Peptides against a protein of PDB entry 7Q4I. Designs and how they scored, part 236

Target 1, 281 residues: chain A of PDB entry 7Q4I
Amino acid sequence: HENSTIAERLYSEVRVLCWIMTNPSNHQKKARHVKRTWGKRCNKLIFMSSAKDDELDAVALPVGEGRNNLWGKTKEAYKYIYEHHINDADWFLKADDDTYTIVENMRYMLYPYSPETPVYFGCKFKPYVKQGYMSGGAGYVLSREAVRRFVVEALPNPKLCKSDNSGAEDVEIGKCLQNVNVLAGDSRDSNGRGRFFPFVPEHHLIPSHTDKKFWYWQYIFYKTDEGLDCCSDNAISFHYVSPNQMYVLDYLIYHLRPYGIINTPDALPNKLAVGELMPEI

## One batch from the design tools (peptide; made by RFdiffusion4, then SolubleMPNN)

Design b2_p30_3_s3 (from b2_p30_3, 13 letters changed)
Fold by OpenDDE base, seed 1:
Structure b2_p30_3_s3 (fold): chain B 281 residues (1-281), chain A 30 residues (1-30)
Amino acid sequence: as target 1 above (281 residues)
Amino acid sequence: EEELKELEEQRKKTAEALAKDPLLPLSEID
């Protein structure tokens, strides 16, 4: 009795390639569970690793493992995407192997934007980059034009993009994207609530006893509160989601229903022109 | 900036802690 007509329309009109940051030790432990849950709702799903895995559909990038190589892996991942898959999708999502994503909500957010607009979305942080940058763990999505500019214009130029593989992955790509005029978009809903989250739902929904000195409150570009008002009803992603929790979330979001409650989706917004952004709240 | 260095260190500690225990209360992260 489920009606997915609008979701099916957006699946065809807002094509998303999801690439998952992983490593060989996590292929079975984590990445496999992404493939069996939310990853199956991407138009294309690729796992970026240092070793090939045909069962997982993992690509072996020419990089080492470890936190100090995450930036290197991101650069090589987008090079690979540009070379092999740039026309397979309109939008290109980076996620970790412990990120959970509601892809339908991401398509809804992206619907008005042209993939030829140089823009990317995620959980926006304010340090280091003037326009802000997107949290790596929450996942971030680039338009096709953003990928083109990153790979073709930024990466080949050491003045625009860091040549070595060290540094915080999300900060470094943020610097590169800014240098080629890729805009850091606002992913908040019409009520000003966030859609991309760098922690599990529990940490956002339940007020913590952290003071305002906690780094997250200093990093967020757009100020937000804790509790039920923290998160959009159309939230897109959460980070540090365990493999078991991915299956729980899949059940809760796509299967469990309160009997007698019917949700009517909002009308789709008007499409924007190339280069046009939604007004910030 | 010294303050920013401290914040980045805390961010790193958070990432390491939550990667091991996603449900660790944020208040318990140094």
Scores: peptide ipSAE 0.624, ipTM 0.947, DockQ to the pose 0.800
Fold by OpenDDE base, seed 4:
Order: sequence, then structure tokens, then C-alpha cells
Structure b2_p30_3_s3 (fold): chain B 281 residues (1-281), chain A 30 residues (1-30)
Amino acid sequence: as target 1 above (281 residues)
Amino acid sequence: EEELKELEEQRKKTAEALAKDPLLPLSEID
């Protein structure tokens, strides 16, 4: 009783490789649950770790573990992708092992864009990088051209990309990408609602009387409100999603249906030319 | 900027807190 024809079409036309940032201690605790839930909807799913795990399909990158090595892991991950998988997908998603992603919604957002357009999407933050950068925890997706520019043009040049492995991973990749003219895209929907979220849905949906001085309000590139209007009906990701909540979200999104309500998908937008972006709202 | 340093520190604290308790109210994070 379900028609997935459009989703199947997008699965074929908007190929997504998902790489998951993880570590050996989280293979069973977290990463496995990504594989069993939303990760199965990626065209290719790879777990980037410091140890190989054949059951998980984890890659051992030549990096140490710890927060001070996350940037190093990201660099090595994209180097690995470029060497082995650059033609296996059109788009390349980084997510954490506690990020939940609705891949179909991401494909919908990406559909009009050419993979040859140097662009990446996520939850855009404004500090440190003029054009902004994407929050690491919310996950971010690079076009194939963005990956190429990052690996081939940025990484080899210490003037363009930090050579050591220290620093905030998302800030550092944001700097590198800006330096090679990869555009920080706008991931908001046509109503101006966000799609990538650095927290769980509850923190976005439920208005909290947080101090406006709270870092998040200072970091967001686009002004947004809390409450029901916070989030797109086609939201893509949430961060700090526990393993158990991944299964809950899978059920709620893909199985639970209100009887008598039929969701008709909007028509697909026209495809953009290479280098063209959707107009900002 | 010192302000940005403080914000980044708050961001780190948030990450540490929410990694332990994803439902911790944001208002309770320093």
C-alpha cells in the first residue's frame, strides 16, 4: 500500500555515499545501529574508524583517536573516499555515529544540483568562515566536485588547508572548502525552515526560554525560531540521537502512518546548471 | 575575539553534556 516510485528514482539519480565518523569503542554501541537504521538507505555506507571491522564495514584510517584527531580523521576519510569511491556516488555525506539522517529528504534537496557544482550543505554556522561552515554534528554533504577540490586542491596546500590534525573538524574543513571556492549552500526549504539540525528534534521543536546569548543562537547563519516552524517537513538530520531513538525514528518516519492522510510529494524542481544554486529565500 | 573563544567553549560544553544526555535542556548548559 506504499508507492515509493519517486524515492526509488531519486535513489538512482541522486547517489549518496554516507561515511560515518566512529571509533572502535563505538562500533557496537553506536555505529551498528546506524547501519541497521538510516544507514541502509545510503547508496554506499562506510564507517571511518581507527580499526577495521568487517562486520560493520569499517575502515581503519591512519589516525589516532580523540577529539584532537577528528580533523585528521576527516581529512583521511575524504582522501580514502576520493581514492576508492569518488565515482561510486554523486554526493558524500559525513555524519557522526549519533546522527540520524532521512536520506530521501536529502536526495530531494540535492536533486536540482549538479554533482559537478562545488557545493556542500548542512547546518550553516557563521563564525570563523566568511561564507559560513557546516556543523559537524548535524552532518554535511559534499558534491563530488567539492570532494575533488578538497582532496586534490586544498589538502596538499598548507596555505589553504590546515596540515596538522588539531582544531575543530567542521571549522577546519569549512576553511579549506572556502579556500577552494566550494560554496556553502543554503539547505533551508522553500519556507525558510532548516533541514540539518545539530540537536535532537525535541530541542528544536519545543520552545525553550534559552538565553539569546546561548552559543547556538550566535552561531546559526540563518535566523530561525524554535517551535513547529523550526524544522522543515523534509528535515534531513538530527544530532545526539541515541541508538534506541534511531529505531524509534525509523518506525515513526517509515512505518507509522495516520490512516486517511495521504502525503502527495511536491513536484521535483528543475535541474540546475553546473555552478548554479537555488535562489536564497 | 575573546567572545568567540567563550562561545566555542560553550559549544564544547554543550557537546559533552548532550553526548551524555541528549535531552538535557539547553538552558541548563553553561
Scores: peptide ipSAE 0.632, ipTM 0.949, DockQ to the pose 0.777
Fold by OpenDDE base, seed 3:
Structure b2_p30_3_s3 (fold): chain B 281 residues (1-281), chain A 30 residues (1-30)
Amino acid sequence: as target 1 above (281 residues)
Amino acid sequence: EEELKELEEQRKKTAEALAKDPLLPLSEID
């Protein structure tokens, strides 16, 4: 028998709305597999597309398809969330239809923070944005206040937020959020290990002997190790996860257990005041 | 600026490659 009492508590106290970036061609190929795996552990799950799909719970946003419209889709997605769902959750996760997320680990990371604190978390990159920005592929999570500031304060002002739909989606939202004083949080665990990952586990766990000039090493905001120490025991997300691998990960994380090993979770940290962040590591 | 542009191009190539083959070794990108 499994004891999920703490996870159930966090499910109620740290409410997460997950919105999935997808398109009509991926509804059946990718998005439905998110819904059948990790997406079912969100308090609310919405698929943001250009076409409605009642079976998937997909919303048709007024945007075109293609990589050049990802920024436009993100803006419209958060506008939709603010209009219809801002009170349905405390935290708002963006993920791709090939991102896998361990929602319980995200709730654990978010637990001490107030949703009224203007903060967001993800895999922090250093270029273009002074405080950094979160990698789009790894997924990123905004507090309720961050969503409010983004939609109400940033989006209507072309000086604060890019009005056209061009540019890298993650960089552009990062610029907008910085301009309205939404803080780019540190998602690392107490040991300094990352929780949001822009690649599959294999690419992080297995050293590939990439040149240090490889873009990823130049982009990461915090220094990270390769190999087994790359990733938190409470890792949150991985990117480029195929539909088949989502089911494999679901089995490995939630079903497969080493007999005789009892996992005792650490105590929950104290709640932070509004505007307060965890101490730097 | 030119260095950053090159890095961004490499990032795009990585995304395109991994979208096709998620298990492609990062060292084989380019």
Scores: peptide ipSAE 0.632, ipTM 0.949, DockQ to the pose 0.818
Fold by OpenDDE base, seed 2:
Structure b2_p30_3_s3 (fold): chain B 281 residues (1-281), chain A 30 residues (1-30)
Amino acid sequence: as target 1 above (281 residues)
Amino acid sequence: EEELKELEEQRKKTAEALAKDPLLPLSEID
């Protein structure tokens, strides 16, 4: 039997509410598979949609469907969370219905941080926002204080946060968060390897002959290598994961074991004071 | 600004392509 004592401790001490960006057409096709795989490891799981689904625990937000409404859905989702669920968790993860997340690895990354620190984490991109912003597809996680600042301070002020629903969702929230002094954290591990990934593992692990001019290399805030050293051993998320691949990943990560190899977890780092970040690597 | 607009367009194309085929090689995305 597996010893999960540390994981159980972190489950209680680092509470995560996961909200999933979805739509009615994807409730059965994608969202239900999130619920049946990695989503069950969240402390709370909510699906944000345009239609209610009691079986899925989907919330009908007052927004239209389509890529041009993703920013509107994000604003309404966090408003809903703040009103109904702000005390149900310490950290609030946004993910897509084709994002796979290893929640235990996210809790490990978040453990030293206070939820009262205005910070958020994800795959950091450098364009448009001075401090950077987090890729929407890779998923990003806000502290409780970051959610408060976003909803209470940023959203009501058109000078701080875009009032219309147009624009790239991840860029717009990044602008809003910067304007209320929510810090864009560094998600990299102690070896400088990333934890949040905007593509499937294959695209990161296998060196691609992509030109250095490919947008991704121009967007990444921190330089990263391709190949085995691309990704932390404690990676948190991957994007464009099909429903079938979610079950494969669940099997590989939580069930499949090489006989005779035992992984001993590293000691937890010291907790940081409110407002303190880990030193940059 | 024009270069950034082109990069954003490529990002959008990538998202559309990978949403259909997650295993499509990145090098095949225009």
Scores: peptide ipSAE 0.631, ipTM 0.949, DockQ to the pose 0.794

Design b2_p30_3_s4 (from b2_p30_3, 16 letters changed)
Fold by OpenDDE base, seed 3:
Structure b2_p30_3_s4 (fold): chain B 281 residues (1-281), chain A 30 residues (1-30)
Amino acid sequence: as target 1 above (281 residues)
Amino acid sequence: SKELEELEKQRRRTGEALAKDPLLPLADIY
């Protein structure tokens, strides 16, 4: 027996559209497993591909396949969302077909924010973009206003947003969003622990004794620890999660329970005004 | 900078490696 009253409230008040970056070769191998696991907890789930798939609910975007076209696919995906789904949700999550997301934890993080605030969240990296940008693999979530500004103000202007499809997808959208004053939010919890992660849990929880010169340590915007203190108890996403591990995570997070331990959720914070962010920690 | 370019190359290599083996030790990538 579970009490999901608060989760149900947040499901209705913090509506999330999840779009999944995929391709035709991964529809059956990866994308369908997202749909069968964490994707079912989104208010709306759309798979962005180059080919239509009615079983998957995949959209055929007018883009080519390949790593060099990821930026192009992201632009077309958000154009599609703005045209067809901008009022279907308050927040718009981009994830890969090997990203696992705990949607309830994302709703909790987003709850105080107005969707009319131009803000987006994810795993913040510091290079290339002054305010930072969000790691593509960890997934990132835009407010409705952020999507509007991206599609209506940034994309049509080559001075604000790269017109060609080359470049790192996450860096390019980060540049575009900064240029239209969409704020790169802080997704850390009250203890300063991250919520969006660009690797599987194992790589974050278990210190690998990597050299401090490893790119990840140079890219992270906020200082983070390794080990158990690496990750929020309300973590949102992990990347490079295999299809099999998605089912394992679903079982561990939503089914497996330690008998006799009852979790009492913290009270929801107060709502912020439009344009207001949580205080920096 | 040349340093940043090298870091970005390492980032790319990491992605390529982990896409094949998500549990590959990070220390084995660079």
Scores: peptide ipSAE 0.629, ipTM 0.952, DockQ to the pose 0.826
Fold by OpenDDE base, seed 2:
Structure b2_p30_3_s4 (fold): chain B 281 residues (1-281), chain A 30 residues (1-30)
Amino acid sequence: as target 1 above (281 residues)
Amino acid sequence: SKELEELEKQRRRTGEALAKDPLLPLADIY
């Protein structure tokens, strides 16, 4: 009895392939819960691992396991996507197996952009990369053109993209993307509130007694506040979400309703030309 | 810079801690 006409339209017009960073030890513990919750709302869902799992739809990438191999896995994942799935979607989301994503909100953010625009979105951090880079844990989404440039132009050139598998995954891809002129987009809503979050909602919504020396405050590219104004009403992702909390979030977001309150969606913005970005807030 | 390297270490520690306990207060990490 819910009107999902606009969401259905965006599902068709803003096609998203979600690839999930996982490992064999997490296939049952974490990844399957992504598949059973928010992952089912992707147009295509692939789990990138070191071992194949037909039940999960996991791909065995030629990489080792461990935190030091995350960059290697990301490179191989996008190579795999480019080779097999580049035309299956318009946008390509990287998420961890403990990231929760509201895919409809991501489609809303992406709607005005051309997938042929070299751009990617996420929680933007300022260190190491001049234009910024997107936090790995919060998840980040590349346009089709961004994937093409990353795989075809950046990866084959050691001067543009790190050839070894060491380093922080999100920093390294950020460097590579900048070097091929993929733009680090602004994910904030019209009120300046963020949409991609590197922590669970509680850590963003509840004012913490962290001082300004905490790394996060030094890393954020855009100024943000704590409390209810921290997060967009159309927030896209949260990190460190446990398997159980994924089901809780699914219930709260898609099922639980306050009786008598009806939300009317805002009108869709005009579509942008290829290469055009939304104005900065 | 040395300062940035320390921040990155803190970021890594945060990730390791929150992966185990997502509700761990951020103030307890540093």
Scores: peptide ipSAE 0.631, ipTM 0.953, DockQ to the pose 0.792
Fold by OpenDDE base, seed 1:
Structure b2_p30_3_s4 (fold): chain B 281 residues (1-281), chain A 30 residues (1-30)
Amino acid sequence: as target 1 above (281 residues)
Amino acid sequence: SKELEELEKQRRRTGEALAKDPLLPLADIY
C-alpha cells in the first residue's frame, strides 16, 4: 500500500554511489550491517578496505590500517572510484561503517543540483578551511565534477593536496576541494535545519547539558539548536550508529507508521543551472 | 592556536569514546 513513485523517480534521476570506509576487522562486525540496511538503497555500494571481501563487495586499497591512514584511504578510494565508477553515478557519498544514511532524503537535497557543478555537501565545520569542510563521520557527498577535480586536479599537485597520508581526513579533503574551487554547499533545509549529523539522533534530539565550550558548538559552521528543532524532517545521516541500531532505524523509518497519518511530500524544486547553488538561508 | 588544538583533541577523544559507546553522554567527554 506504499506509494514510492517519487522515490523511484529520484532513484533514477539522482544516482548515488556510496562508498563505505571500513577495515578487515569490521567487515563482519559493522560493514555487513550497512549492506543489509541503508546501503541497499544506494545505486552502487562499495566498501573501501585494505583487504578484499567478495561477500561484502569490499575493495582492497593499497593503504595501511589505522586512524593515521584514513586520509590515505580516502585519496585511494576516490582514485578507485574515478577510474572504475565515475560514470556509474551522479553523486558520490563517503560514509563510515557506523554511519546511517537515509538515501532518499539525500536525493531530495541533491535533486536541484547539477552533477557537473563542483560542489559537495555534509555537516559543515568552520575551522582550518575558509569555506568550511564537511565532517567525516556524518558523511559527505561529492558531485561527479567534484570527484573529477579532486582526483585529476588536486591529488597530483602537492601544493593543492597533502601528499602525506597523515592528518584529519575530513580537514585534508576539505583543503584539497577548496583549492580546486569545489564549493562547500549548504545542506540545511528550507527551515535552516541540518541534514547531516556527526552523532546519533539521541545526542542531537535530547539536550545533553553541554556548554558552549564543547568542541561541536565551536566547529559547526551554521548555528543549530538542540532538541526537536535540531534536525530536518528530511535528515540524511547520523554517526556512531551501532549495527543493532541500524536495523532499529530501518524499521522506524521505513516500516513503522502511525495509523491514519498520511505524509504528502513537498513539490520538487526547480533544477539549477550548472554552477548555481541554492540561496543560503 | 592553543585553543583550537585543545578543541581538536576533544574532538578526537569524542570520536574514540563514542566509537566504543555511542550513547555515552557528551557531557562526560569534557
Scores: peptide ipSAE 0.623, ipTM 0.950, DockQ to the pose 0.829
Fold by OpenDDE base, seed 5:
Structure b2_p30_3_s4 (fold): chain B 281 residues (1-281), chain A 30 residues (1-30)
Amino acid sequence: as target 1 above (281 residues)
Amino acid sequence: SKELEELEKQRRRTGEALAKDPLLPLADIY
């Protein structure tokens, strides 16, 4: 039988609220499938929308729909979280309704960090923000303190955080977070492999023969490669995962097992002090 | 910069394309 003792421990000690960026047209098409797959492994799962859906647990935020309103939705989502759920979790994950997340791997990454450390993690990009920012599609996770600073310190100040709802969502939150000294963490594993991915596994695992002019290679904060060394064995997220592929991934990750091969988890690292980060690779 | 703006446009195009076809070859986007 499967031994999930350490996963259960981390579930309790590294509480994650997952909020899913969605819209009413995707409630049934996409969001529902998040709820039925990886979303059920969050300590709390909320769908941030423009319409309420009690079956989905979707919240109607006071925003419009469309790509040009994603930043507005993110601001309102975190306001909502801070007001209603800031103590319900230690970490707060933003994901899209086509992002797949291995929450256990995220808890493993987050375990040493204090939720009172102003830090957030994801797929770090280098443009626009000096310390970098996290790719929106890959999903990013804020500590409780990061959420507090974002909502209480950044959002109310137009000099620190963009007041209108336009702009690239991930860039804008990245700017805001930097302005309140929330650190853009390094989510790479001990081998220097990434954990948050802005594309499906196939695009990372299989070389696509892209050249340096492809935006992704210009955007990545940390050097990475395609192929076998692209991805951590403890990868956390992938983007553009179709509803069907979410179920496939759920099966492959949580059910399909090669008989006779037992994976023994690495020992948990020591917890860091408040404000302390793991050494950057 | 103008170059960065072009990259951002490409990023946006990538997102739009992959949202429709997640397995679209990245090389076909630019």
Scores: peptide ipSAE 0.620, ipTM 0.950, DockQ to the pose 0.830

Design b2_p30_4_s1 (from b2_p30_4, 18 letters changed)
Fold by OpenDDE base, seed 1:
Structure b2_p30_4_s1 (fold): chain B 281 residues (1-281), chain A 30 residues (1-30)
Amino acid sequence: as target 1 above (281 residues)
Amino acid sequence: SKEEEDKKYLEIIYNSKSLEELEKKLEEYL
């Protein structure tokens, strides 16, 4: 017996369009498993590819395949969203075809924010962009206003946004968004724990005696603890999740229950005014 | 084995000096 009343309310009040970065070779291998697991919990799910696939609901963007075209694909994906879907949601999530997302936890994080606030969230990295940028693999979510500013104000101006398709996708969108005053939000919970993760749960949860020279510790914008304190109880995303692991995570999160333990959700925070952010912790 | 695959995956993550190197190695492995 599950009480989903609050989750159902948030599904209606915090509408999320999820677009998945994929390619034709991964439609059957990876993308279909996103559709069969966490992607079904989005209000709208679109796969952005170079080829159309009616079974997957994949869109053929006018871009080539390969790593050097990821930035081009992101630009075309958001143009497509703005043209066809800008009113279908309040928030617009980019994820990879090996990203797993707990959409209910994302709605909880986003609930206080206005979609008219120019803000985006994800795993914030500090290099290259003054305010930081969001890791591409962990997935990142733009408000409706952030999408509007990106497509209408940033993309048409080569001084604000890179016109060629080369470069790191997440860094380039981060630069463009900063240049149009879209704020890089803080996605941490009230305890200062992260919600978006660029690796699998195992790598975040298990204290790895990783050398302090590990690039990740130099890239993270906010200091994160290792072990069980690494991750919010309301974590949103993990990356490098295999198709099999997506089904395992779906089972563990949505089906497996310890008998006699009932989780009561925290009270929803007050809604913020347009342009207002939650205080950083 | 799955355990060996997980170990190799961890080795790629922890031995990578940059995000770019990590992504390249993981695409070659996965």
Scores: peptide ipSAE 0.024, ipTM 0.589, DockQ to the pose 0.059
Fold by OpenDDE base, seed 5:
Structure b2_p30_4_s1 (fold): chain B 281 residues (1-281), chain A 30 residues (1-30)
Amino acid sequence: as target 1 above (281 residues)
Amino acid sequence: SKEEEDKKYLEIIYNSKSLEELEKKLEEYL
């Protein structure tokens, strides 16, 4: 009884390759559940690991495991994507194996943008990078041009991009992208509400649980309200989502419906020219 | 219980002084 015509259109017009950062110990525990839930809504889904898993579609990147190798894994992942998959999508999402993504909402956000625009989106943080960087856990999405610039222009140049595999993955890619003039986009909706979230919905939706001194408030690039106004109705991602919660979210978002309530989607915005961003909110 | 797990998760978030600390603790917990 659902009309998915617009979603189907966006699936075709806004092609998303999702790469999931994982490790061999999490293939069955976490990554498999991504594949069985939101990952199936990507145009292409790849798991980036240190070991190959044909059942999962995991790629063995030439990196070690552990947090100190996350930046190395990201670099190798995007190299792999650029070499093998750059034409398979228009947009390239990084997510963790405990990130949940509403891919349709991401396509809606991305629709007006050209994939040839050097831009990326996510939960924008302000420290370390002048234009900001996108939180790794919330997931971040690069345009095809952003991937090209990252791999071709940034990575080969140690002055533009850190050659070592150590460092905060999201900060380091943010630095690299800035250095090649990839713009850190604004992922907020028309009401100024965030779409990418570095925590579970509960944390964002429940106000007053954090001290004003909570690091998150110092990190967030855009001011956000607490409570119900924290999150867009078209939210894209949440982090630290357990495997079980992924199935719950899938049920709640895609199956559970209040009888007699039909959501009519907003009209699609006009497409932007190459290099053009949405106006500031 | 799931409720206890969620509570512990929230405690980790709220008690973390940095993103790095948070990520480390949550990675160990999850």
Scores: peptide ipSAE 0.021, ipTM 0.593, DockQ to the pose 0.057
Fold by OpenDDE base, seed 2:
Structure b2_p30_4_s1 (fold): chain B 281 residues (1-281), chain A 30 residues (1-30)
Amino acid sequence: as target 1 above (281 residues)
Amino acid sequence: SKEEEDKKYLEIIYNSKSLEELEKKLEEYL
């Protein structure tokens, strides 16, 4: 038997609503597998789609399908959350239906922060947005205050937030959030290792897996290493995870254990005041 | 085959010149 006392405490103290970007064609193919794996560890799990699905708990947003409508879905998803669920959680995670998330590690990262702090976290990219923006595929998490500012202050103002539904979803929300003084947080651990990853573990862990010309190296906000030093021991997310790989990851992370090795969790940090961030490393 | 599909998927990820191109190609592929 494992001791989950700290994880149970964080489940109650760091409430996370996870919304999954999906579409009707992926309800059975992808989204269902999120629900059956890591999504069950969210305090609330909602699938944002263009069609209702009562079995999945999918919401039909008033938007079309396709890449050109992803920004529209994100805006409508957060409007829906603000209207119906803003008090159901402290933090609001966007993920794709091929993103895998270790929710306990996300709660650990978020624990010191006030949900009333205007901040969001993810895999930070440097282009297009001065403070950076969070990669859409790796998933990103907004504080309750960040959601409020996004929906109430940014979305109604075309000068602050793009009114049409076109554009790169993650870039556009990044611009909107910057314009309402929501801070792009640093999600790295105390060793400077990333926690949100826009690819599968294999692609980050293997040195020289990618060419130096790979776009990712130009997009990352923080310098990252390859190999075992690429990734935090408390990594939060991976992207491009197939449905089958989700079950493999669930088994490896939550079931498979090396006999005789006992992990002692680090002590929780002190809670920060409203508006305070962890020191940069 | 599944192996061929996975290989093509990875090729799209790593051979794309930009994130925008990647997302477009993935949408067309998936």
Scores: peptide ipSAE 0.060, ipTM 0.702, DockQ to the pose 0.060
Fold by OpenDDE base, seed 3:
Structure b2_p30_4_s1 (fold): chain B 281 residues (1-281), chain A 30 residues (1-30)
Amino acid sequence: as target 1 above (281 residues)
Amino acid sequence: SKEEEDKKYLEIIYNSKSLEELEKKLEEYL
């Protein structure tokens, strides 16, 4: 069968709490499929909603529903995590209920970093925030120290973090994190290939699917290629993944294997000191 | 058909001028 020894080691050493942005209307339609697929590979999985759902393990946050409240929900979600779960993990992933995540690949990326380093990772966008911000849809992961700084230092200060619940969720958290010196990390692999993707695999893998005027090309922080060279062999996330596609991806990634091809994992890199980042490519 | 829905979904993604427009249209569509 398969050898999962390294994955098991990383599961223990790189603990990830995943919180899923959802709403009551999507508990059955979308969120439950996250729980049944990639979400089970998180060390802890929490669904952040406006209504409690014991079957889903959803938390009712004190926020309204609707797009204009996503930023409010993110703030309350991280407050909840900090209060109840800050020691339950080393890294804290936000994902949408239509985001698919390969958690093992995320652990591999995170392995060299200290959770005490104020850093977060995702698909980095360049507008609005000087250091960049991480696309909300692709999912983004904060270190424990980043969560602490966000909740304890940024959120209580209206000068550092927007008090209103309006605005683009990913931009607003990006501004807040920058203001407390949480670094927007580079999630690209050693070949400069992206790991977090704000669209489905098909849109990234197929060349010329998008016009050159497509907003995405203006938003990406790092230059990216189209086609197979777009994406790391250790890709972490995709967005706009339908419930059915989550099961397809689960099968393709974790079950389907070409006979006679043995994958040998790369050696783990050396751990970085607190505050150190991998060199930019 | 499901294929037509998927096509419409893709059209929304590719024809949107901004992420904000995309998200608004998707919220209306989904």
Scores: peptide ipSAE 0.030, ipTM 0.651, DockQ to the pose 0.059; fails the geometry check

